# Designs tried in a protein design run: peptides against a protein of PDB entry 5T59. Part 43

Target 1, 112 residues: chain A of PDB entry 5T59
Amino acid sequence: TTPTMQSTSLLTEHLGYPPISLVDDIINAVNEIMYKCTNAMEKYLMQRNIIGKKDFSDEIKIGTAKLESLLENSVDKNFDKLELYVLRNILSIPSDLLEENRFRLLHHEKLV
Target 2, 90 residues: chain B of PDB entry 5T59
Amino acid sequence: EHIRFQRLVQVCNKALEESIRKLQSWEKIHECFPNYGQTREGIENLTVCQQQVIKLWSNLSRVEFDAIFHERSIEEKLNQLDDLINKARS

## One batch from the design tools (peptide; aimed at target 1 Y85 L87 N89)

Design b2_p23_2 (made by RFdiffusion4)
Pose (drawn by RFdiffusion4):
Order: C-alpha cells, then structure tokens, then sequence
Structure b2_p23_2 (pose): chain A 112 residues (1-112), chain B 90 residues (1-90), chain P 23 residues (1-23)
C-alpha cells in the first residue's frame, strides 16, 4: 500500500513515534558502522604499510577511501529501498480500515 | 499469523547482505590495492581485513538493530498490528 | 519538511521494483 497521512497519523499514535523514526535509527546506525569499519581497516593497514623496504602509505589511503565511497553509494542505495519497502509493506494500512474507521480499533485498543 | 515483524528482520538482513557484497569479492578488494596486493604479506593482510571487516559489519549491525527493535518494541507493535487487522477483517 | 519529502518519495515508489528487489 502507498502511505497516507491517516496511516502516518494513526501509526504515529500506535507506535508512539512516527514510522520514519525507526527508519532513521536504522540508516543512522549503519552509517556509523560503515565508517567504524573503514577507519578500523585503514589503521590496521597503516601500521602494516611497509612491507619489505617499500612504503605503501599512499596506496592504502587511496584504497581505504576508494572502498569507503563505494559503500556510501551501495548503502545509501540499499537502505533507501528499505525506507520504501518498510513504509509500503510493513508500517502499512489496507483499505479495509481507513474506508471504515480504523479509529474504532485503535481507540478500542488503548482503553478496554 | 504473526508475519510482519519477521519481514522487518528479513528486509534488514537483506539490505545489509547487499550493502557488503562488493567487499566479499577478493577481486574488487585487490583492485583497490594493486601494488600492495602483489606482495605476499600484502595478500595476507588484505585477507585478514575483508574477513574481519565482514564479521565486524555483521556483528555491529546485528547488535544495534536488535537493540533498536527493543527500544521501540517494534516486534510487539507489529504483532499487535498483525493480529489486529485480522480481528478487523473478521 | 524532510520527512514530508521522504513520505512523498515513498508514495511515488514503484512496488514491482521493490518486490523484485526483495526476492
């Protein structure tokens, strides 16, 4: 289903937070991991940048950064589809409920 | 009958697996370090990275998301939502 | 305003592409 304002309004009430807030916590979280991994990988190699008698410091900085940017694209790509797939299929509303009052059951839930 | 939360786990894992796939390929890893990878020790060091980075990627993401799913009780809110739409359709 | 734009993007998203992506 396509998201609507009633679903955003109702789901915000049922969840206690807007549906997008969960998606923010996920994107924000994976990004932090992405950089935590690349930074950890660069330092592992920088203290191993000299093999034999040659110094590969330059190649490592370029390689670690060349990898980081490829995840920034792939992650931004794959988690936007998540941002979409969730708001459409998981935090989703059918027509059975907004055509004939979903408000009854949510109000009914909070009380009885 | 509880089906929507398992989906949330499936879609999160799906997004992560695709997010890291280019790093599971030894080729693209060596392309970023062509000269460094032509040394024995370089090959050994790069192998230690991609295998550890992937494990770090999997573990950090697994722990946080399980935590995010807890701080927002999403498994319950969705189980309440799944079994609630059924009561409505009935 | 950013959230509204994201919801508008979600409304304009193609469901067939999402189903193929998920499979």
Amino acid sequence: as target 1 above (112 residues)
Amino acid sequence: as target 2 above (90 residues)
Amino acid sequence: EESEERYEKAQEADQEELDEWFE

Design b2_p23_2_s1 (made by RFdiffusion4, then SolubleMPNN; from b2_p23_2, 11 letters changed)
Fold by OpenDDE base, seed 4:
Order: structure tokens, then C-alpha cells, then sequence
Structure b2_p23_2_s1 (fold): chain B 112 residues (1-112), chain C 90 residues (1-90), chain A 23 residues (1-23)
């Protein structure tokens, strides 16, 4: 189920920020981590680019780029799922609490 | 009683785990470095890289996600949300 | 935007597969 405007508003009030902001933080972080990982790998291998009489610099660059792409695709796929799950199942308000009487209760609890 | 934060941690871990799964395949790693990986030294370097990148992935994600959760006070907020929901249903 | 891109991709995600994460 997709979150409603009312749900988003209530959660924003409760959290102090929109629910999607948390997801943004998570996804931004993992993307940063992803590139740090692949960069570290490339740097490590580039420091070891010559074996014997052969220079594998080009292969290392291409290979690392391929791995980065592979990881990017996986990250996108899995964290898209994460985003849906978080917004639908974690940062969500049951429909029965979106009724006016329940809405008042939530506000009351916050104000008291 | 409190379930939402646990679910958040679980889904984060799952997403991280599934994301790195392909890099855990030696075959996929080797395929990206076909000639480099034909050398003994190359294999050794790739092996270290594979291990290190997975560890780095795990460590960085743990640190960064924990920081996010702390900065957003998400455990407290989700626990409160659980409590509010439970109270409303009681 | 990246956010919009994610949302669009997410809408095409397999819910059944997502459920398997916690089965």
C-alpha cells in the first residue's frame, strides 16, 4: 500500500522530518560507500598493476568499472526494494489510525 | 511490542547483503580481470581485494547506517510509533 | 532527480520478492 498524504504529514510531524528523508540518507550513504569500495579496489590493484613484464593498468581500470556497474545495479535493485518496504511497512500508519478520532489521539499524545 | 526498528535494521542488512552478493562470487571477480587473474600474483591480489572490499562494505555500512539512525533518532521514533499504535488499538 | 528515479524504479519492484526477504 502506498502512503497517503495524511500519513506522510503525521509521520513528518512525529519524526520531525519527512519519512523519505530517512530513505534518502540511507541510499545516499550506500552509494557513497559503494564508490568508496570500488575506488579502494581500483587503487589497490593499480598499485599492483605490473606483474612480470606486463602492465595490466588498462585491464584493471576496465575490470573495476565493470564491477562498479555490477554493484550499482545490485544496489539500485535492492535499495529500491528497501525504500518500498520502509515507506510501506515501517514508516507507515495503519488505516484504522487515520480516522479522525485516532488522528486526534496521536496529536493529543504529542501535545501532552 | 516494538517491531518497526527491528524491521528497519533487518531490511537494511538484507539490502546490503543482497547488494554485495555478486561481488562475493569469485567467478564474477575473475571474469572482470581475465588476464590479470591468469597470473599467480594477480589471483592473490584479486583475492585480497575481494576480501577487503567486502569487509570495507560491511564496516562502512554499519558505521554510516548507525550514524544515520542516531541522527534521525529513528529507534526512539519508531518505538514511539509502535507504542502509539498499540495504545490506539487497546 | 535521483529521488524520482528511485521512486519510478521502486514502483516496478516485485513485491513478492520483497516479501521473501522476511519469510
Amino acid sequence: as target 1 above (112 residues)
Amino acid sequence: as target 2 above (90 residues)
Amino acid sequence: SERLKRLLRAQNADEEELDKWFS
Scores: peptide ipSAE 0.385, ipTM 0.941, DockQ to the pose 0.364
OpenDDE base, seeds 1, 2, 3, 5: peptide ipSAE 0.378, 0.376, 0.381, 0.382; ipTM 0.940, 0.940, 0.940, 0.940; seed 2 fails the geometry check

Design b2_p23_2_s2 (made by RFdiffusion4, then SolubleMPNN; from b2_p23_2, 14 letters changed)
Fold by OpenDDE base, seed 5:
Structure b2_p23_2_s2 (fold): chain B 112 residues (1-112), chain C 90 residues (1-90), chain A 23 residues (1-23)
Amino acid sequence: as target 1 above (112 residues)
Amino acid sequence: as target 2 above (90 residues)
Amino acid sequence: SADLARLQRAQNANEEELEKWFS
């Protein structure tokens, strides 16, 4: 159920922007949030890097980097799935509406 | 009648939930800080850090996604799409 | 484009797994 060129055109006209633009906004936002989270985590721990007489700065830097990588991988996988789902199942036009008569109806509704 | 926007919200929440799942694991957190996490203070710091980052993730995502949905008028547009589809099928 | 590349990657995902995850 991959989106067609016709579907994309109709949805772009309806939305005022290409469907992919919404997904782009979502993905860009989550990426920004992701790095804000990991940065905050590192800063928090680095302010608490000394326990007793031992400095854990190096371990904290390595550890937070590992967590960032884990989060990056998870975000990539899950939001790739989200993108596919949104474009196929949410921002989609049923095939019966892509027929000639139904296609004209969509244009008519917009023009009226 | 209107189902598409609800689905959008649901799938966004699902993706966010699944993405943060690894950070919700104390074991995964502790594995990244094996020596730091062997100290009492380290455990306390990691616990607070884990809680705070999860809250930050949830709060920021809610605010930003709602802003996107508003800016794109997506609820209205998806409702209209549902209506058009239903009308065409009637 | 980057968007096209992402779409192609997404399309290569396991359809069955996708449906299970989001259904």
Scores: peptide ipSAE 0.252, ipTM 0.923, DockQ to the pose 0.477
OpenDDE base, seeds 1, 2, 3, 4: peptide ipSAE 0.102, 0.159, 0.236, 0.246; ipTM 0.903, 0.910, 0.922, 0.925

Design b2_p23_2_s3 (made by RFdiffusion4, then SolubleMPNN; from b2_p23_2, 12 letters changed)
Fold by OpenDDE base, seed 1:
Structure b2_p23_2_s3 (fold): chain B 112 residues (1-112), chain C 90 residues (1-90), chain A 23 residues (1-23)
Amino acid sequence: as target 1 above (112 residues)
Amino acid sequence: as target 2 above (90 residues)
Amino acid sequence: SSDLARLQRAQNADEEELDKWFS
């Protein structure tokens, strides 16, 4: 099920930040890591670009770019799934707790 | 009783594992460097490179995700959420 | 906007496949 405005508000109050912010942090982190990895790979290979007096720099650049694209696509796909799962199943409030009495309980626990 | 944080860790690990899966394929790596990978030295370099990238991926993700979880106090918050839900249902 | 677009992409993910992650 899709998160409601009410659940988002309640979770924001509980967490101290919107649920999406956690996902944003995770996605930003993995993207940063991804490019660090690809940059490291390119750098490593470019330092070893000459073999037998043949310069493979162009092939290395193209190859690493291909791998980067491959990784980007995979990251996007899998972390989109992650986002969906987190927002639907982890950072979620069951519908039975969205009733008035249950809502009060959540607020009461925070204020006490 | 506390299940949400465990699930968060699990889904993060799964996403990371699936994301790096294709880079764990030597065939995929070699395909990107068809001529470079035909040399002995090239194969050696690619092998080391592949290994290092996978390790870097694993190490960086562990450190960064743990930092995020700490900064967001997510384990505590999710445990509290579980407790609230359980309390409300009792 | 960017978040919305990302969420829309996420919603297109195979939920059955997601379930397999924890089966």
Scores: peptide ipSAE 0.314, ipTM 0.935, DockQ to the pose 0.420
OpenDDE base, seeds 2, 3, 4, 5: peptide ipSAE 0.305, 0.353, 0.268, 0.201; ipTM 0.934, 0.933, 0.931, 0.924; seed 3 fails the geometry check

Design b2_p23_2_s4 (made by RFdiffusion4, then SolubleMPNN; from b2_p23_2, 10 letters changed)
Fold by OpenDDE base, seed 5:
Structure b2_p23_2_s4 (fold): chain B 112 residues (1-112), chain C 90 residues (1-90), chain A 23 residues (1-23)
Amino acid sequence: as target 1 above (112 residues)
Amino acid sequence: as target 2 above (90 residues)
Amino acid sequence: SKDLERLQRAQNADQEELDKWFS
């Protein structure tokens, strides 16, 4: 199905919040998790930055930054797809339920 | 009968799995640490680090997403939506 | 608005591509 202004309004009433708010929660969460993972990796390696007599601190910082960028790009791509999928296929109302008679049913259910 | 919440869980897992896929590649990890990874100790450290990050990613996402789903009562709401749709089509 | 833009983006999304990605 395809999300519309009407379906968004109905779903907002049903959920108690706009559908996009759920997506925002998910995206915000994964971004936070991503940062925690990258930070943990950097800290772990920085605690092990010296091997023999050589200090690899600079390489570790650069390398971790590169991995963060890779992860960020992948997160952005996949969770953009997630947003689209959720809005079209999960938080959606079939067109037949947007008709007048079906609309009444939705209102009836919330009032009972 | 109830399918929407299941799909939500599945799509979240899919996005998480695809996002972490590149970090699961040893080659990509090693490329970021070309000199560090040429040492025995460096390889060992990177190996452990890679494993720990993947586990952390999985564990944190599970906990946080479950919390979101609970706070938003999304399973209940999606089940209700499924029921409404099924009723309308009956 | 940003929300409207995101809605329009979803409206214009390719369902087949999304299904392929999901599989």
Scores: peptide ipSAE 0.721, ipTM 0.955, DockQ to the pose 0.915
OpenDDE base, seeds 1, 2, 3, 4: peptide ipSAE 0.718, 0.715, 0.719, 0.720; ipTM 0.955, 0.954, 0.955, 0.955

Design b2_p23_3 (made by RFdiffusion4)
Pose (drawn by RFdiffusion4):
Structure b2_p23_3 (pose): chain A 112 residues (1-112), chain B 90 residues (1-90), chain P 23 residues (1-23)
Amino acid sequence: as target 1 above (112 residues)
Amino acid sequence: as target 2 above (90 residues)
Amino acid sequence: IEELTDEEIKEEVEEIRELIEEA
């Protein structure tokens, strides 16, 4: 289903937070991990940048950064689909409920 | 009957697996370090990275998301939502 | 969704975020 304002309004009430807030926590979380991994990988190699008698410090900075940017694209790509797949299929509303009052059951839930 | 939350787990894991796939390929890894990877020690060091980075990637994301799912009680909100649409359709 | 281009996905995500802000 395509998201609607009633679903965002109703789901915000059922969840206690807008449906997008969960998506923010996910995207924001994986990005932090992405950089935590790349930074950890660069330092592992920088203290191993000299093999034999040659110094590969330049190649490592370029390589670690060249990898980081490829995840920035792939993650931004795969988690936007998530941002879409979730708001359309998971935090989703059918027609059975907004055609004939979903408000009854949510109000009914909070009380009885 | 409780089907929506398991999906949330499936879609999260699906996004992560695709997010890291290019790093599971030794080729693309060596492309970023062509000269460094032509040394024995370089090959050994790069192997330690991709295998540990992947493990770190899987672990950090697994722990946080399980935590986010807890702080927002999403498993329950969705289980309440799944079994609630059924009561409505009935 | 799997058949959508990256540009289309970005547009639709922006539209959904604007809809949520309006709500």

Design b2_p23_3_s1 (made by RFdiffusion4, then SolubleMPNN; from b2_p23_3, 11 letters changed)
Fold by OpenDDE base, seed 1:
Structure b2_p23_3_s1 (fold): chain B 112 residues (1-112), chain C 90 residues (1-90), chain A 23 residues (1-23)
Amino acid sequence: as target 1 above (112 residues)
Amino acid sequence: as target 2 above (90 residues)
Amino acid sequence: IDSLSDEEIKKLVKEYRELVAKS
């Protein structure tokens, strides 16, 4: 199902926060993890940049940048899919229940 | 009966797995370091680096995502949502 | 979801976020 203002409001009431906040937490976390990983990779290799008489610092910088870009693109793609799936299929209310005023149940539960 | 939280975990894992897939390819790693990877020591360093970054990715994601799920009480909330939906349909 | 292009997904996500922002 497609998220609506009504479903968002109802879910916000149920969750105690907007559904998008959960997604934002996930996205922020994975982005942080991503850059921690790429930074660790670069630092690890830069500490081992000299082999024999050759300095591979430039190659390492370029290579790690390429890998960072690949990872970044993949993260963006896959977590956009995740966001859409979560909002449509997990943090969602079936339309038939919305039409039947599901929010009555939510209000009832709060009153009981 | 309770399906939403399980789905959330599944799609999170899938997204994480798909995201790191390129880094799991030795060929992809090696092609980024064409000359460095032609040395024995370079290959060793890249191998260790690849393994470490994948482990770091896995460990950090597990810890951070679990923390998010806990802080947001999402398992409980999604279970309740499932129950509410099922109740409404009964 | 897999049947959607990357651009379509981005568009849909953007539309949702805009909807939420207006709520």
Scores: peptide ipSAE 0.426, ipTM 0.937, DockQ to the pose 0.841
OpenDDE base, seeds 2, 3, 4, 5: peptide ipSAE 0.419, 0.425, 0.419, 0.424; ipTM 0.937, 0.937, 0.936, 0.937

Design b2_p23_3_s2 (made by RFdiffusion4, then SolubleMPNN; from b2_p23_3, 10 letters changed)
Fold by OpenDDE base, seed 1:
Structure b2_p23_3_s2 (fold): chain B 112 residues (1-112), chain C 90 residues (1-90), chain A 23 residues (1-23)
Amino acid sequence: as target 1 above (112 residues)
Amino acid sequence: as target 2 above (90 residues)
Amino acid sequence: IDNLSDEEIKKMVKEYRELVKKA
């Protein structure tokens, strides 16, 4: 099922917020978590950057940056899929419910 | 009967799991620190770091996603949506 | 969804977001 203006409006009324807002919350949360994780990793290793009189700070910075990029790419890919799935299959209204007689069902239930 | 919220949880978990998968690979971690990982202490540090990051990822995501679901009342709303759909088809 | 390319997914998401903006 492909989202439409009609379904979006109905879902917004039902949810009390636009469907995309839920997705945005999820995406924003995972992005925040992602950077917290990578930052924690960098800080942890930077506190342990000297081994055997050798300073590995540069390698740590480069390595953590690589991991961050890797994680970013994976997050973007997987949560784009998630967004599409949620909007198409979860936060969706079947076509049969969008018929005129059934269209009112959502409104009626809210009013009753 | 109620399926949408279950699916939401499932796809969220899947996305989180797939996103962190590469960090769960020791080989991938080690490749990013080729010289650091050649030392005993480096290996130990990377091991602990990897474990901590994965745990942090899991814990934070659980807490934050549950908070979102609660704040948005999404379980209730999706259950209601399922009920409405089922009612319309009955 | 697994059969869709990354670019196709991004495109579809973008299109949906544009639709939502109009609503």
Scores: peptide ipSAE 0.428, ipTM 0.938, DockQ to the pose 0.849
OpenDDE base, seeds 2, 3, 4, 5: peptide ipSAE 0.348, 0.425, 0.426, 0.349; ipTM 0.926, 0.938, 0.938, 0.926

Design b2_p23_3_s3 (made by RFdiffusion4, then SolubleMPNN; from b2_p23_3, 7 letters changed)
Fold by OpenDDE base, seed 3:
Structure b2_p23_3_s3 (fold): chain B 112 residues (1-112), chain C 90 residues (1-90), chain A 23 residues (1-23)
Amino acid sequence: as target 1 above (112 residues)
Amino acid sequence: as target 2 above (90 residues)
Amino acid sequence: IDSLSDEEIKELVEEYRKLIEES
């Protein structure tokens, strides 16, 4: 399930930022990279749109759009999985530490 | 003993690899350009384009993700988290 | 992500767990 408010608070205190912020950075980065890649591809091919006497501009535009959509879908699916895994299994606090005595440990380490 | 950061890197790499997988398929690329890809010159252009995109994807992702990890100090923080957990269990 | 069921979440997590272990 989703992280508890306590876990989020403790991790936020530890990290200096909410755990989700890291994931947001990653997702934003990959999206930016994705569009840079597809844009580069389109531009490269559009500079080479004429072969012989034929103009393939329309086909290039449609084709690159299809690839972009394909990549978008793949990125969305894979990085949704990544988000879930990171928040659940990496940026997480084991249940045995989510007890009163264990909460103090995390706070104590910062105060000392 | 320190495992969380390693796992973060691994899952990021896997997500990146799986995301670009279909673009690594020449057949998939060719399907998007059926007439263009029937020409010799078109095939050459698509081949170069495919290689460039994959390279760009790999290079940019490495640089950007490393920058994120550095700015967020995530390796240090995850190592500390591992240590705290280990201490609590000892 | 909130729109995903608990089962779907578990499946996604498990899938990536396997990917990591295989690497």
Scores: peptide ipSAE 0.181, ipTM 0.910, DockQ to the pose 0.098
OpenDDE base, seeds 1, 2, 4, 5: peptide ipSAE 0.158, 0.161, 0.154, 0.151; ipTM 0.907, 0.906, 0.906, 0.905

Design b2_p23_3_s4 (made by RFdiffusion4, then SolubleMPNN; from b2_p23_3, 10 letters changed)
Fold by OpenDDE base, seed 3:
Order: C-alpha cells, then structure tokens, then sequence
Structure b2_p23_3_s4 (fold): chain B 112 residues (1-112), chain C 90 residues (1-90), chain A 23 residues (1-23)
C-alpha cells in the first residue's frame, strides 16, 4: 500500500507521532553510527601509521575515506529500501479499512 | 496475530547486515590499503580494525535501535494496530 | 522492492516524504 494523508493522520493519532518520525529516528541513528565507525577506524590506523621507516598516513586517510564512501552508499541504499518497506507494509492501513468504520473504531477505542 | 513489529525488526536487521557487507570483505578492505596491506604489521592492524569496526557497528546499532523502539513504544503500538485491523475485519 | 533500482527507490521515498510534508 501507499501512504496517504488519511492513513498518515490515523497513524499519527494512534502512534502519537507521525509515522515518518520513526523512520527518521532510525536513519539518523544509523548515520551517526556509521560515522562513529569510520572515525574509529581512521583513528585506530592513524595510531599505527608508521611501519618500519615508512609513514602510511596519507594512504590511511585516503583508504578510510574510500571505505566511508562505500559505507555511506550502502547505508543510503539499504535504508531507503527500509523506509519504503516500513511505510508501505508496516506503518500502513489496509485500503479496505480506510473507511468511516476505521475512523469510528479508532475513536471508540481511544474514548473507552 | 501480531506481525508488524516482527517485520520491523527483521527489516532493520537486514538493512544493517547488508549495509556492513562490504566491510566484512577482507578483499575490499585490503584494496583500500594496497601498500599498507603489503606489510605484516599492516595486515595485522587491518585485521583487528576490521573486526573492531564490525563489532562496534553491531553493538551500537542494537543499543540505539532498541532505544528508539522503546522510546516510540513501537512494539505496543504495532501490536495494537494489528489488533485493530483484525477486529475491524471481524 | 528488490526489483526497483536505487534511483527509483530514492524517487519513491522522496515522493512519500513530500506527500507527508504537505499534510
């Protein structure tokens, strides 16, 4: 199913927040985690940048940047898929229930 | 009967797993450090680094996602949604 | 979803967000 204004409103009432807010939380979290991971990687290797008589600092910086980019691309792709799936299949209301009866049911359950 | 929260957890895990897939490849890691990885010490450092990052990814994601789910009461809300839908169809 | 390209998914996500934003 595809999100609609009606379903969004109903779900917002039910959840106490817009459905997209959950997705935003998830995406923001994984992005933060991603950069923490890449930062940790760079710092770890930069503390071990000299082997023998050679300084590999430049290679480490470039390499970690490449890995960061790869991870960013993968995160973006996979969590776009996640967002789409969540909005279509999890935080969704079947179309056959997007009628007056659904409104009544939700209101009734909240009032009692 | 309750399926939505289970699906949420599943798709989150899948997204996390697929996102970290490239970092789990030693070949991919080594390609980013072609000269560094030609040294014994470099290989050792990269190996530890790879393992450390993957563990960090796993641990942080678990903690943060669980916190989000708790703060949003999403399991309860999704269970209630399942119940409401089932009730409406009865 | 797996049958959709990355760009198509990105477009759909954008459309959904725009729809929600106007509500």
Amino acid sequence: as target 1 above (112 residues)
Amino acid sequence: as target 2 above (90 residues)
Amino acid sequence: IDSLSDEEIKKLVKEYRELIAKS
Scores: peptide ipSAE 0.474, ipTM 0.941, DockQ to the pose 0.826
OpenDDE base, seeds 1, 2, 4, 5: peptide ipSAE 0.474, 0.467, 0.470, 0.471; ipTM 0.941, 0.940, 0.940, 0.940

Design b2_p23_4 (made by RFdiffusion4)
Pose (drawn by RFdiffusion4):
Structure b2_p23_4 (pose): chain A 112 residues (1-112), chain B 90 residues (1-90), chain P 23 residues (1-23)
Amino acid sequence: as target 1 above (112 residues)
Amino acid sequence: as target 2 above (90 residues)
Amino acid sequence: EERLEELTEKIEEEAEELEEWFE
């Protein structure tokens, strides 16, 4: 289903937070991991940048950064589909409920 | 009957697996370090990276998401939602 | 609100692609 304002309004009430706040916590979380990994990888190699008698410091900075940017694209790509697949199929509303009052059952849930 | 939360786990894992796939390929890894990878020690060091970075990627994401799912009780809110739409359709 | 409107438009354009992507 396509998201609507009633679903955003109702799901915000059921969840206690807007549906997108969960998606923010995920995107934000994975980005932090992405950089934590690349930074960890660069330092592992920079203390191993000299093999034999040659110094590969330049190649490592370029390689570690050249990898980081490829994840920035792939992660932004794959987690936007998540941002979409979730708001459409998981935090989702059918027509059975907004055609004939979903308000009854949510109000009914919070009380009885 | 509880089907929506397992999906959330499936879609998260799905997004992560596709997010890291280009790093599982030794080829693209060597392309970023062509000269450095032509040394024996360089090959050994790069192997230690991709295998550890993947493990770090999987572990950090696994721990946080399980934590985020806890701080927001999403497994319950969705289980309440799944079994609630059924009561409505009935 | 603007972000949700953009996402709604994207969902309308990419609905079938999202189902294939998930499979």

Design b2_p23_4_s1 (made by RFdiffusion4, then SolubleMPNN; from b2_p23_4, 7 letters changed)
Fold by OpenDDE base, seed 3:
Structure b2_p23_4_s1 (fold): chain B 112 residues (1-112), chain C 90 residues (1-90), chain A 23 residues (1-23)
Amino acid sequence: as target 1 above (112 residues)
Amino acid sequence: as target 2 above (90 residues)
Amino acid sequence: SERLEKLRKKIEENAEELDKWFE
């Protein structure tokens, strides 16, 4: 079910935060992890930049940058899909419940 | 009975797996280091690096996502949501 | 609100693909 203002409000009340906040946390986390991974890769290879008498530092920097871009594109694509899916299929309220009854249920559960 | 949290975990894993898939390709890694990867030592270093980064990706994502789920109490909240929906339909 | 509207549009346009992708 596609999110609406009503469902967002109800879910926010239930969760204690807007649904998109969870997605934001996830996306922010994976972005941070992504850069930690690429940074670790670059550092590891830069510590091993000389083989024989040849210095591969420039190639390593360019190569790791390419891998970073590759990973960035993949992360963006997949987690954009994740965001949409979560909001549609996980953090969602069926249309039949988007009535006074849903509000009543939430209110009842809070009182009991 | 409770399905939403399971779905959340599944889609997170799916997104993580698909995101790292290209780095799991040796060919793609090697293409980024065409001359470095022509040396024996370079190949060895790239191999270890590839393995380490994939492990780092997996470990960090597990820890961070679990922390998020805990801080947001999302399993409990999604279970409650499932229960509320089921009650409303009964 | 604007962000939500943009998301709604994207969800509606890609609903079937999204569901299949995560199956």
Scores: peptide ipSAE 0.629, ipTM 0.947, DockQ to the pose 0.863
OpenDDE base, seeds 1, 2, 4, 5: peptide ipSAE 0.628, 0.626, 0.629, 0.629; ipTM 0.947, 0.947, 0.947, 0.947; seed 2 fails the geometry check

Design b2_p23_4_s2 (made by RFdiffusion4, then SolubleMPNN; from b2_p23_4, 9 letters changed)
Fold by OpenDDE base, seed 1:
Structure b2_p23_4_s2 (fold): chain B 112 residues (1-112), chain C 90 residues (1-90), chain A 23 residues (1-23)
Amino acid sequence: as target 1 above (112 residues)
Amino acid sequence: as target 2 above (90 residues)
Amino acid sequence: SERLEKLREKIEKQSKELDEWFK
């Protein structure tokens, strides 16, 4: 179930930021890491591009690009799942707490 | 009692693991470098490269994710959330 | 390196359970 507006509001108040912001940070980080990894791989191989008097630079570039694409697709897929899981199961408020009396409780606890 | 932060860590680890899985396949790596990987040196280089990139992936992700968790105070916040939920149910 | 290994082991152990979490 998609998080409700009430849940989002309460969690935002509790966290000090919208729940999605955490996910965004995570996704942004992994994307950055992904490209750092692929870049490192390419650089490493390009430093070793000549073997037996043959230059494999073109093959290395193509190959690393393919791997980057594979990794990118996998990252997208898995972290989409992560986002869904986090928002539904971690950064969530049970329905029994999404009542007026429970809302008061949460606010009360914050102030106490 | 406190479960949400643990789950966050777990799901992050899972996503990271699954994301890098294809790069952990030697066959997949080799397929991307068909001629390069036919040389002894090429194989050696690819092997080292594969290992290094996986390590880099793991290390960077751990550092960055921990930083995020710290910056967002997420462990504390999730623990508090757990506590609030538990109190409400009691 | 040690940190990495610990992480890998942790991930591996949790993998089975986590598969269901994404559903």
Scores: peptide ipSAE 0.172, ipTM 0.902, DockQ to the pose 0.035
OpenDDE base, seeds 2, 3, 4, 5: peptide ipSAE 0.144, 0.143, 0.118, 0.165; ipTM 0.898, 0.898, 0.891, 0.902

Design b2_p23_4_s3 (made by RFdiffusion4, then SolubleMPNN; from b2_p23_4, 6 letters changed)
Fold by OpenDDE base, seed 4:
Structure b2_p23_4_s3 (fold): chain B 112 residues (1-112), chain C 90 residues (1-90), chain A 23 residues (1-23)
Amino acid sequence: as target 1 above (112 residues)
Amino acid sequence: as target 2 above (90 residues)
Amino acid sequence: SERLEKLREKIEKEAEELDKWFE
């Protein structure tokens, strides 16, 4: 489920940044990549918009927009899952380490 | 031992793979360009475009994600986290 | 080593679970 405040604090101290920041970087990157890809696709096809005597510019614009939406929806879905997985299973502190004695041990290991 | 960074790489790759899956479908591509894709030249252009986009997706994601992982020192940090957990449980 | 093989098996199992997660 949702990470505790304590685990977030410990991880932030360990990482030097909040765990969510890593996820944000990943999501921002993939979104940027996504739009670069769709833009490249549109540009490529728009340079080849005329076949014979027909101009397919409108169809290309609509089609690339549809593909962008399709990709965007897929990215949103899968990287939402990624966010949950990373925060719950990767950037997480086991419950046994959240106990008082274990917490002190963690700080001791960090300071020594 | 050290498993968290492997999991991170795996989940990132899986998310990227699943995200681009529909663009790997020629049927989906063709559906977006029904008339353009009925021409020989259009099919050729769409084919090249599809291939290039997939390659661009793969290459950019690899470079950008590696950069993020490096900037955040996440492999080292996750390995250290694994070590701390293992030590605490020993 | 045997230890390394066990780790690989664990990673593989986790990968399988991830596959299910993103289906």
Scores: peptide ipSAE 0.106, ipTM 0.899, DockQ to the pose 0.068
OpenDDE base, seeds 1, 2, 3, 5: peptide ipSAE 0.094, 0.088, 0.097, 0.092; ipTM 0.898, 0.897, 0.898, 0.898

